# Ledger of designs, part 179: peptides against a protein of PDB entry 4U39

Target 1, 302 residues: chain A of PDB entry 4U39
Amino acid sequence: SIKVIGVGGGGNNAVNRMIENEVQGVEYIAVNTDAQALNLSKAEVKMQIGAKLTRGLGAGANPEVGKKAAEESKEQIEEALKGADMVFVTAGMGGGTGTGAAPVIAQIAKDLGALTVGVVTRPFTFEGRKRQLQAAGGISAMKEAVDTLIVIPNDRILEIVDKNTPMLEAFREADNVLRQGVQGISDLIATPGLINLDFADVKTIMSNKGSALMGIGIATGENRAAEAAKKAISSPLLEAAIDGAQGVLMNITGGTNLSLYEVQEAADIVASASDQDVNMIFGSVINENLKDEIVVTVIATG

## One batch from the design tools (peptide; made by RFdiffusion4, then SolubleMPNN)

Design b2_p27_2_s3 (from b2_p27_2, 16 letters changed)
Fold by OpenDDE base, seed 4:
Structure b2_p27_2_s3 (fold): chain B 302 residues (1-302), chain A 27 residues (1-27)
Amino acid sequence: as target 1 above (302 residues)
Amino acid sequence: MQKILVLETGTKQEVLEKLRKKLKEAE
């Protein structure tokens, strides 16, 4: 089974966005120290952590409180994660609960033998230096606790959105990028298709790989597949080129008019930007909600 | 309903060869 755990406010917003976009074949778990915020989650499983420590009033933007809250609730987290083959841990770094609890939850998942993937954001520079410093500590702890860690630099989202984009929309776009990172992997495993992925192949590419980079490209029109692939490999979300990656996961999602030729064209572009000896997982997904759009997601590991 | 159209695993070369084979079989 695949479990997606949203940790703290940012992680729970991302989980809500996943549920709203009908991401299939995954179990959703919302984790928070704030009981009122947790009640707003759309997840079927809701877990309040650190009830004795925080009394449901949240972590007060303190990562040490978030950490201790997860440690207090360790047995409950173990029970909720038991029997998972794969666990996604999603959080906004820089806060109290997400920054402190996400590494503890990730370590619990890994100790249970699940393939543990972190998908987290760095705060925007405008959220202030304190949040950036807290996020750096949380990201360091996540790297030790996960098999693969995807870090989304929120400041790079500002390069993709219009200059007049309201701050609230920039946060929604960060939640959407978190969704795309989880969905781009989970759809390859959990979606029933003509060919099912062997979970052993996913383990080979994602186990003990440390930091991963994610690129996303979206395009329409006659050259949409090639354009989407070029946008993905040159994405502002990529802090480095995909050259030198030991593993590449590629998801091509299109509407019912997605052709096998378009799939090959996009795959050839991503492959040409990757090392010769790269281990590649390639998947193509039909999403009936996509009209003329193609979405290419690339995750580079190692 | 989301469906996987094509799924391939392996080295870069193996994946591309499998895709090219499937393309020729679909023509």
Scores: peptide ipSAE 0.027, ipTM 0.605, DockQ to the pose 0.883
Fold by OpenDDE base, seed 1:
Structure b2_p27_2_s3 (fold): chain B 302 residues (1-302), chain A 27 residues (1-27)
Amino acid sequence: as target 1 above (302 residues)
Amino acid sequence: MQKILVLETGTKQEVLEKLRKKLKEAE
């Protein structure tokens, strides 16, 4: 089974966005120290952590409280993650619960033998230096606790959106990018297709790879496949080019009108930007909710 | 409903060759 665990406010917002976008074949778990925020989760499983420590009042933006809350609730987390083949741990780094609890939860998943993938955000620069420093500590702890860690730099989202984009929309876009990171991988595994992915191949590309980079491209029109692929490999979310990556996961998602030619064109562009000896997993998904859009997601590992 | 249209694994070259083969078979 595949489990997605949202940790703290940002992680739970991302999980809500995944549920709203009908990400299939995954079980959702919402984890928070704030009981009121947890009640707003759409996840089937809702877990309050650190009930004794926090009394449901949240972590007070302190990562040490988030960590201790997850440690207090270790047995409950173990039971919720038991039997998972793969666990996605999603969080917004820089806060109390997400920053402190996500590494503990990730380690629990890894110790249970699940392929453990972190999908996390760095805070926007405008959230202040304290959040950036807390996020850096949380990301470092996540890196040790996961097989693969996708880090989304929120400041790079501001390069993709209009300069007049309201702050609330920038956070929604961060939640959407977290969704795309999880969905881009989970759809390759969980979605029934003509060819099922061998989970061993996913393990080979994602196990013990450390930090990963994600690029996303969206386009419409006659050249939409090529444009989406070019946008993905040149995405501001990529802190480095995909050349030099040991592994590449590529997802091409389109509507019912997605052609095999468009799939090949997009795959050829991403492959051409990758190293010759790269281990590549390629998938193409039909999403009926996409009309004329193609979404290309590239995850570079190693 | 989401459906996988194409799934390929392997080296860059192997993936591209498989895709090209499938494209020719679909013509």
Scores: peptide ipSAE 0.023, ipTM 0.587, DockQ to the pose 0.887
Fold by OpenDDE base, seed 3:
Structure b2_p27_2_s3 (fold): chain B 302 residues (1-302), chain A 27 residues (1-27)
Amino acid sequence: as target 1 above (302 residues)
Amino acid sequence: MQKILVLETGTKQEVLEKLRKKLKEAE
């Protein structure tokens, strides 16, 4: 089974966005130290951590409280993650609960033998230096606790959105990018396709790879496949080019009119930007909710 | 229901060759 665990406010917002977008074939778990915020989760499984430590009042933006809250609730986390083949741990880094608890939860998932993927955000520069420093510590701890860690630099979202975008919409876009990172991988595994991806192949590309980069491209029109692929490999979310990656995961999602030619054209572009000896996983997904849009997600590992 | 056409796993070259083969089989 595939489990997605949202940790703290940002992680729970991302999980809500995944549920709203009907991401299939995954179980959702919401984890928080704030009981009131946790009640707003759409996840079937809701877990309050550190109930004795925090009394449901949250972590007070302190990562050490988030860490201790997850440690207090270790047995409950183990029970909720038991039997998962893959665990996505999603969080907004820089806060108390997400920053402190996400690495502990990731380590629990890994110790249970699940393929453990972190999908986390780095805070915007405008959230202040304290949040950036807390996020850096949490990201370092996540890197040790996961097989693959996708880090989304929120400041790069400001290159994709209009300059007049309200702060609240920039956070919603960060939640959407977290959704796209999880969905881009989970759709390759969880949705019954004409060709099932062997979970062993995913495990080979994602196991013990450390940090990963994600690019996303969306396009419409006659050249939509090529345009979406070009946008994905040149995405502002990529802190580096995909050349030099040891592994590449590519998801091509389109409507019912997605052609095999469009899939090949997009795959050829991503392949041409990748090293000759790279291990590649390609998947295509038909999403009936997509009209004329193609979405290309690229994840570079290693 | 989302229908996934999962493509091929392997090296870049193996994946592209398999895709090209499937295109020819679909013609």
Scores: peptide ipSAE 0.023, ipTM 0.554, DockQ to the pose 0.797
Fold by OpenDDE base, seed 2:
Structure b2_p27_2_s3 (fold): chain B 302 residues (1-302), chain A 27 residues (1-27)
Amino acid sequence: as target 1 above (302 residues)
Amino acid sequence: MQKILVLETGTKQEVLEKLRKKLKEAE
């Protein structure tokens, strides 16, 4: 089974966005120290952590409180994650609960023998230096606790949105990029396709790989597949080129009119930007909600 | 209903060869 655990406010917003977009084949768990915020979660499983420590009032933007809250609730977290083959841990780094609790939850998942993938955001520079420093500590702790860590630099989202985009929409786009990172992987495993990936192949590419980079490209029109692939490999979300990656996971998502030719054209572009000896996992997804749009997600590991 | 066509795993070259083969079989 695949479990997605949203940790703190940002992680729970991402999980709500996943549920709203009908991401199938995954179980959703919402974790928070704030009981009122947790009640707004759409997840079936809602877990309040650190009830004795915080009394449901949240972590006060302190990562040490988030850490201690997860440690207090370790047995409950173990029970909720038990029997998962794969666990996605999603959080916004720089806050109290997400920054402190997400590494503890990830370590619990890894100790249970699940393939543990972190999908986290760095705060925007405008959120201030304190959040950036807290996020750096949380990201360091996540790297030790996961098999693969995808870090989304929120400042790079500002390069793909209009300059006039309201701050609230920039946060919604960060939640959407978190969704795309989880969905781009989970769809390849969880959705019954014409050909299912062996979960062993996913384990080989994602186990003990440390940091991963994610690129996303979206396009429409006659050359949409090639344009989406070019945008994915040149995505501002990529802190480095995909050249030198030991593994590449590629997801091509389109509507019911997605052709095998478009799939091949996009795959050829991503492959051409990758090393010759790269281990590639390739999948294509038909999403009936997509009309003329193609979405290419590239995850580079190693 | 989302239908996933998971194509292939392997090296870059193996994946591309398998994709080309599937395209040729669909023609």
Scores: peptide ipSAE 0.024, ipTM 0.554, DockQ to the pose 0.827

Design b2_p27_2_s4 (from b2_p27_2, 14 letters changed)
Fold by OpenDDE base, seed 5:
Structure b2_p27_2_s4 (fold): chain B 302 residues (1-302), chain A 27 residues (1-27)
Amino acid sequence: as target 1 above (302 residues)
Amino acid sequence: MKKILVQLTGTKEEVLAALRKLLEEAE
């Protein structure tokens, strides 16, 4: 089974966005120290952590409170994650609960023998230096607790949105990028295909790989597959080129008119940008909600 | 929803070869 655990406000917003977009084949868990915020979650499983420590009033933007809250609730977290083959831990780093609790939850998942993937955001520079410093500490702790860590630099989202994009929309886009990171992997595993993926192959590419890079490309029109693939490998979300990556996960999502030629063209572009000895997992997904759009997601590990 | 998920695992060459084969079978 695949479980997605959203930790704190940012993680729970991302989980809500995943549920709203009908990401299938995963179980959703919402974790928070704030009981009122947790009640707004759309997840089937809602877990208040640190009830004794915080009394449901949240972590007060203190990562140490978030950490202690997860430690207090360790047994409950273990029970919720039990039997998962894969666990996604999603959080907005820089806050109290997400920054402090996400590494603890990730370690619990890993100790249970699940393939543990972190998908987290680094705060925008405008959120201030304190949040950046807290996020850096939380990201460092996540790196030690996961098999693979995808870090989304929120400042790079400003390069893919209009310059006039309101601050609130920039946060919504960060939640959407978190969704795309989780969905890009989960769609490869959770949905039966023409060729079924062995979960062992996913483990080989993602186990103990440390930091991963994510690129996303979207395009329409006659050359949409090639354009989407080129945008993915040159995505502002990539902190480095994918040419040195030992492993690549590629997802191509299109409408019912997605052709095998388009799939091949996009795969050729991504593979050509990768190392010669790269282990590649490729998946193509038909989404009937996509009319003329192709979405290419690339996750590079190694 | 007929999600046609094609999952291909392997080396770059194996993935590309498998995709080409699927294309040939679909023609």
Scores: peptide ipSAE 0.204, ipTM 0.764, DockQ to the pose 0.742; fails the geometry check
Fold by OpenDDE base, seed 2:
Structure b2_p27_2_s4 (fold): chain B 302 residues (1-302), chain A 27 residues (1-27)
Amino acid sequence: as target 1 above (302 residues)
Amino acid sequence: MKKILVQLTGTKEEVLAALRKLLEEAE
C-alpha cells in the first residue's frame, strides 16, 4: 500500500488538497499536535501526537516539541504505517510540528522497510529568519530519515505566480505544489497503466538517493507538449539543472486529446536534458479536467 | 485512464529508442 502522511499545519493542508484533487490509490493520514487543526483534516485517518506533552494545544512553533510529540506517539505511528510499501511524508518546514515530527515519522517508516519519500517546503522569506533556520534543521534531519527528499523552495513559487498574489494564495500554491510532487509519483505506481510499472523499479530510482529536484511545466496549444517539458526542466522550483540526474521520474498529464506523439516529444526533451546514463520512469495520465492543458512533472534524483 | 508506465534503463539513446518502440507498439 501507499500511504501519504501530512505532518502539522502545512502537511495537512497539502493532504486536504490531495483529497480535493482525488489523488487515487493512496491512503491519507493526518498527523498534528493541535487537536483543533487536526479536526479540519479531510483524511480518513487522523492522529493526534504528543497528547500528554502538548495537551492538544500544538507545538508552539518549537521543533523540539514536535520531535518529542512524535517520539511519545511512536507506537501509534508504527501501527498506522504497518504494511505500507511506500510512505510519503509531507510537511511545511519551519513550524513546530512539521519540522520536528516529520523526520521522526519518516525514520519510523524507513525502519518498517517502506520506501520513504519526503515532500516538504522551505518557508517563504517573509515568514522570517527563525522559520528559515528551523526549516534548515528539519530538512537536514529529513535527509537522514528518508530514501528521497523533495524540497520545494516556497520563494520560487513567487516567481511563477502574479506579483499581486495574496499571501494566502501563495500558501495555497505551496500546498498545490506539494500535491503535484506526491501525485506525480503516486500516479505512476497506484494507477493501472497500459504498461505495469514494477514497484521494484521505483525502489531502484528512489532508494537512498538523498535530495531530489522537482520541476513542473504547464502549457496549451499546438506545441503544448514540448513547451510543458521545456518549462518543467527549466522550472523555478528546480534549485539546480537536471543535467546530472541519473534517475528521472516523469509524469505527463493531459486531457482526452493527449497523443502518443506529444508524450514522445515531451519525454525526448526531458531525457535529453538528463544524464547520459539515465534511469527514467515515464508515465502518462489522462485527466479530463485539463481540457487543452498538458502538465509535465519531472522529479530528478542522483 | 490509459496510463503508459514505462521504466527505461540504459544509455540515453537506449532509453529513447525503447520509449519510441513502446509508443509505436501502443498505437
Scores: peptide ipSAE 0.113, ipTM 0.699, DockQ to the pose 0.459
Fold by OpenDDE base, seed 1:
Structure b2_p27_2_s4 (fold): chain B 302 residues (1-302), chain A 27 residues (1-27)
Amino acid sequence: as target 1 above (302 residues)
Amino acid sequence: MKKILVQLTGTKEEVLAALRKLLEEAE
């Protein structure tokens, strides 16, 4: 089974976005220290952590409170994650709960023998230096606790959105990028394909790989596949080129009109931009909601 | 839902060749 665990406010917002976008084949778990915020989760499983420590009032933007809250609730987290083959831990880093609890939860998942993937955001620079420093500590702890860590630099989202984009929309886009990261991988595993992906192959690419880079490209029109692929490999979300990546996960998502030619064209571009010796997992997914849009997600590991 | 999932390993050239072959076989 695949479990997605959203940790704290940002993680829960991302999980809500995943549920709203009908990300299939995964079980959703919402974790928070704030009981009121947790009640707003759309996840089937809702877990309040650190009930004794926080009394449901949240972590007060203190990562140590988030950490202790997860430690207090370790047995409950273990029970919720038990039997998962793969666990996605998603959080917005820089806050109290997400920053502190996500590494603890990730370690619990890893200790249970699940392939543990972190998909987290760095705070925007405008959220202030304190959040950046807290996020750096949380990301460092996540690296030790996961098999693969995707870090989304939120400031790079500002490069792909209009300069006049309201702050709220920038956060929504961050939630959407988190969704795309999880969905890009989960769709490869959970959605039946023409060729069944062995979960062992995913493990080979993602196990103990440390940091991964994610690029996303979206396009419409006649050359949409090539354009989306080019945007993905040149995505501002990529902190480096994928040319050195030994592992690549590629997802092409399109509407019902997605052609095999478009799939080939996009895959050729991504493979051509990858390492000379690449282990590539490629998948195409049909999403009826995309109409004329193609979304290419590239996750580069190693 | 036409999903093509393929693991392609090898040199870039081998990966591309394998991908092309798989897509041709799927037509």
Scores: peptide ipSAE 0.125, ipTM 0.717, DockQ to the pose 0.464
Fold by OpenDDE base, seed 3:
Structure b2_p27_2_s4 (fold): chain B 302 residues (1-302), chain A 27 residues (1-27)
Amino acid sequence: as target 1 above (302 residues)
Amino acid sequence: MKKILVQLTGTKEEVLAALRKLLEEAE
């Protein structure tokens, strides 16, 4: 089974976005120290952590409170994660609950033997230096607790969105990028394809790989597949080029008119930009809602 | 939703060759 755990406000917003976008084949768990915020979750499983410590009032933007809250609730987290083959831990780093609890939850998942993938955001520079420093500490702790860690630099989202984009929309886009990171992987595993991926192969590409990079490309028109692939490998979300990546996960999502030629063209571009000895897993997904759009998601590991 | 999932491992050339073969078999 695949479980997605949203940790704290940003993680729970991302989980809500996943549910709203009908990401299939995964179980959703919302974790928070704030009981009121947790009630707004659309997840089937809602877990309040650190109820004794916080009294449901949240972590007060203190990562140590988030950490202790997860430690207090360890047994509940273990029970909720039991039997998962794969666990996604999603959080906005820089806050109290997400920054402190996500590494603890990730370690619990890993100790249970699940393939543990972190998908987290680094805060915007405008959120201030304190959040950046807290996020750096949380990301470091996540790196030690997961098999693969995808870090989304929120400042790079500002390169994708219009300069006049309201702050609220920038956060919504961050939630959407978190969704795309989780969905890009989960769609490769959870949905029966023409070729069933062995979970062992995904595990080989993602197990103990450390930091991973994610690129996203969207295009329309006659060359949409090639354009989407080129945008993905040159995505502002990539902190580095994928040319040294030994493992690549690629998701090509299109409408009902997505052709095998377009899938091949996109895959050729991504493979050509990767390491010479790349291990690539790719999937193609038909989403009737995309109509003329192609979305290419690339996750580079190694 | 029809999903085509393909795992391609090996050299770049092997990956591309395997992809082409799979696409030809699916036509």
Scores: peptide ipSAE 0.025, ipTM 0.617, DockQ to the pose 0.515

Design b2_p27_3_s1 (from b2_p27_3, 13 letters changed)
Fold by OpenDDE base, seed 1:
Structure b2_p27_3_s1 (fold): chain B 302 residues (1-302), chain A 27 residues (1-27)
Amino acid sequence: as target 1 above (302 residues)
Amino acid sequence: MKIFFFAVAKSKEELRKAFEEAKKKLE
């Protein structure tokens, strides 16, 4: 089974966005120290952590409170994660609960033997220096607690959205990028499809790989596959080029008119941008809501 | 380079056959 755990406000917003977009084949768990915020979650499983410590009032933007809250609720977290083959831990770094609790939850998942993938955001620079410093600490702790950590730099989202995009829409786009990171992987595994991915192959590419880079590309028109792939490997979301990546996961999502030729063309572009000895998993997903658009998601590990 | 090809689609039998054939060629 695949479990997605949203931790704190940002993680739970991302989980809500995943549920709204009907990401299938995963179980959703919402975790928060704030009981009121937790009640707004659309997740089937809702877990309040640190009830004794916080009395449901949240972590007060203190990562140490988030950490202690997860430690207090360790047994409940273990029970909720038990039997998972894969666990996605999603959080907005820089806050109290997400920053402090996400590494603890990730470690619990890893200790249970689940393939543990972190998908987290760095705060926007405009959220202030304190959040950036707290996020850096949380990301460092996440690196030790996960098999693979995808870090989304929110400032790079500003490069892919319109300059006139309202701040609230920039946060929604951050939630959407988190969704794309989780869904890009989970669809390859959980969606009953034409060809099922062996979970062992995913483990080979993602186990103990540390930091991963994620790129997204979207295109339309006659060369849409090639353009989407080129945009993905040059995505502003990539903190570095994928050259030298030893592992790549690629998701190619298109409408009902997605051709095998387009899939091959996109895969060849991504493979050519990777290490010569790259282990690549690539999958195609048909989304009937996509008309002429192709979405390429690339996750580079190692 | 080790390439694993996977296609996930809900409804197109024609697409299924094409991707299965492609997988066999890529393995």
Scores: peptide ipSAE 0.055, ipTM 0.634, DockQ to the pose 0.123
Fold by OpenDDE base, seed 3:
Structure b2_p27_3_s1 (fold): chain B 302 residues (1-302), chain A 27 residues (1-27)
Amino acid sequence: as target 1 above (302 residues)
Amino acid sequence: MKIFFFAVAKSKEELRKAFEEAKKKLE
């Protein structure tokens, strides 16, 4: 089984976006220290952590409170994660609950023997230096607690959106990028394909790989597959080129008109941009809600 | 959602082979 855990406000917003987009084959768990915020989650499983410590009033933007809250609720977290083959831990770093609790939850998942993937955001620079420093500490703790950590630099989202984009819309886009990171991987595993992906191959690419980079490309028109692939490998979300990556996960999502030729063309572009001896897992997904669009998600490890 | 296909490739040759196998399965 695949479980997605949203931790704190940003993580829970991402989980809500996943549910709204009908990400299939995963179980959703919402975790928060704020009981009122937790009640707004669309997840089937809602877990309040640190009820004694916080009295449901949240972590007060203090990561140490978030950490202690997860430690207080360790047994509940273990029970919720039991039997998972894979666990995604998603959070917005820089806050109290997400920053402090996500590493603890990730470690619990890893100790249970699940393939543990972190998908987290760095705060925008405009959120202030304190949040950036807290996020850096949380990301460092996440690196030790996960098999693979995808870090999304929110400031890079501002390079993709219009300069006049409202702050609220920039946060919604961050939630959407978190969704795309989780869905890009989960779709490869959770959905039966014509060629079944062995979960052992996913483990080989993602186990103990440390930090991973994610790129996303979207295109339409006659060359949409090639354009989407090129956009993915040159995505502003990539803090570095993928040319040194030893492992690549690639998801190609299109409408019912997605051709095998388009999938091959996109895969060849990504493979050519990767290491010569790259271990690539690729999958194609049909999304009936996509008309003429192709979405390419690339996750580079190693 | 229908998955078209998934494959693992450790080389360009394996990638080509995976596509050829996928083509055969679609027939």
Scores: peptide ipSAE 0.166, ipTM 0.776, DockQ to the pose 0.745
Fold by OpenDDE base, seed 4:
Structure b2_p27_3_s1 (fold): chain B 302 residues (1-302), chain A 27 residues (1-27)
Amino acid sequence: as target 1 above (302 residues)
Amino acid sequence: MKIFFFAVAKSKEELRKAFEEAKKKLE
């Protein structure tokens, strides 16, 4: 089974976005120290952590409170994660609950033997220096607690969106990028295909790989597959080129008109941009809500 | 026909073979 855990406000917003986009084959768990915020989650499983410590009033933007809250609720977290083959831990770093609790939850998942993938954001620079410093500490703790950590630099989202994009829309886009990171991987595993992916192959590419890079490309029209693939490998979300990556996960999502030729063309572009000896997992997904769009998600490990 | 196929390729040749297999299944 695949479990997606949203931790704190940003993580729970991402989980809500996943549910709204009907991400299939995953169980959703919302975790928060704020009971009122947790009640707004669309997740089937809602877990209040640190009820004694916080009395449901949240972590007060203090990561140490978030950490202690997860430690207080360790047994409940273990029970909720029991039997998971894979666990996604998603959070917005820089806050109290997400920053402090996400590493603890990730470690619990890993200790249970689940393939543990972190998908987290760095705060925008405009959220202030305190959040950036807290996020750096949380990211460092996440690196030790996960098999693979995808860090989304929110400031790079501002390079993808229009310069006139309202601040609220930039946060929504961050939630959407978190969704794309989780969905890009989960669709490869959870979606029944003509050729099923062995979960053992996913483990080989993602186990104990540390930091991963994620690129996203979207295109329409003629040569959309090639264009989407080129955008993905040159994505502003990539902090570095993927040419040294030992492992690549590639998701190609299109409408009902997605052709095998388009999938091959996109895969060839990504493979050519990767290491010569790269282990590549690729998947093709049909989303009937996509008309003429192709979305390429690339996750580079190692 | 929903083209759902996943493959693991450790080389360009394996990638090519995966696509050829997928083509045969669509046929």
Scores: peptide ipSAE 0.205, ipTM 0.806, DockQ to the pose 0.606
Fold by OpenDDE base, seed 5:
Structure b2_p27_3_s1 (fold): chain B 302 residues (1-302), chain A 27 residues (1-27)
Amino acid sequence: as target 1 above (302 residues)
Amino acid sequence: MKIFFFAVAKSKEELRKAFEEAKKKLE
């Protein structure tokens, strides 16, 4: 089974976005220290952590409170994660609950033997230096607690949206990028395919790989597959080129008119931009809502 | 380079054989 855990406000917003977009084949768990915020979650499983410590009033933007809250609720977290083959831990770093609790939850998942993937955001620079410093500490702790960590630099989202995009829309886009990171991987595993992907192959690419890079490309028209692939490998979300990556996961999502040729063309472009000895998993997903659009998600590990 | 191909069941059944052949060729 695949479990997605949203931790704190940002993580829970991302989980809500995943549910709204009908991401299939995963179980959703919302975790928070704030009981009122947790009640707004759309997840079936809602877990208040640190009830004794915080009394449901949240972590007060203190990562140490978030950490202690997760430690207090360790047994409950273990029970919720038991039997998972894969666990996604999603959070907005820089806050109290997400920054402090996400590494603890990730470690619990890893200790249970689940393939543990972190998908987290760095705060925008405009959120202030304190949040950036807290995020850096949380990301460092996440890196040690997960098999693979995808870090989304929110400032790079500003490069893919209109310059006049309101601040609230920039946060919504951050939630959407978190969704895309989780869905891009989960669709390759959880969706029954024409060809079943061996979960062992996913483990080989993602186990103990540390930090991963994510790129997204979207295109329409006659060369949409090639264009989407090129946009993915040159995505502003990539903090570096993928040329040194030892492992790549690629999701190619299109409408009902997605052709095998388009899938091959996109895969060849990504492979050519990767290491010569890269291990690549690529999958094609049909989403009837995309019509003429192709979305390519690339996750580079190692 | 090892390439693993995954095709989802949401595609047309008629494409199944083509995807399987493509996978085998990419291995």
Scores: peptide ipSAE 0.040, ipTM 0.627, DockQ to the pose 0.110

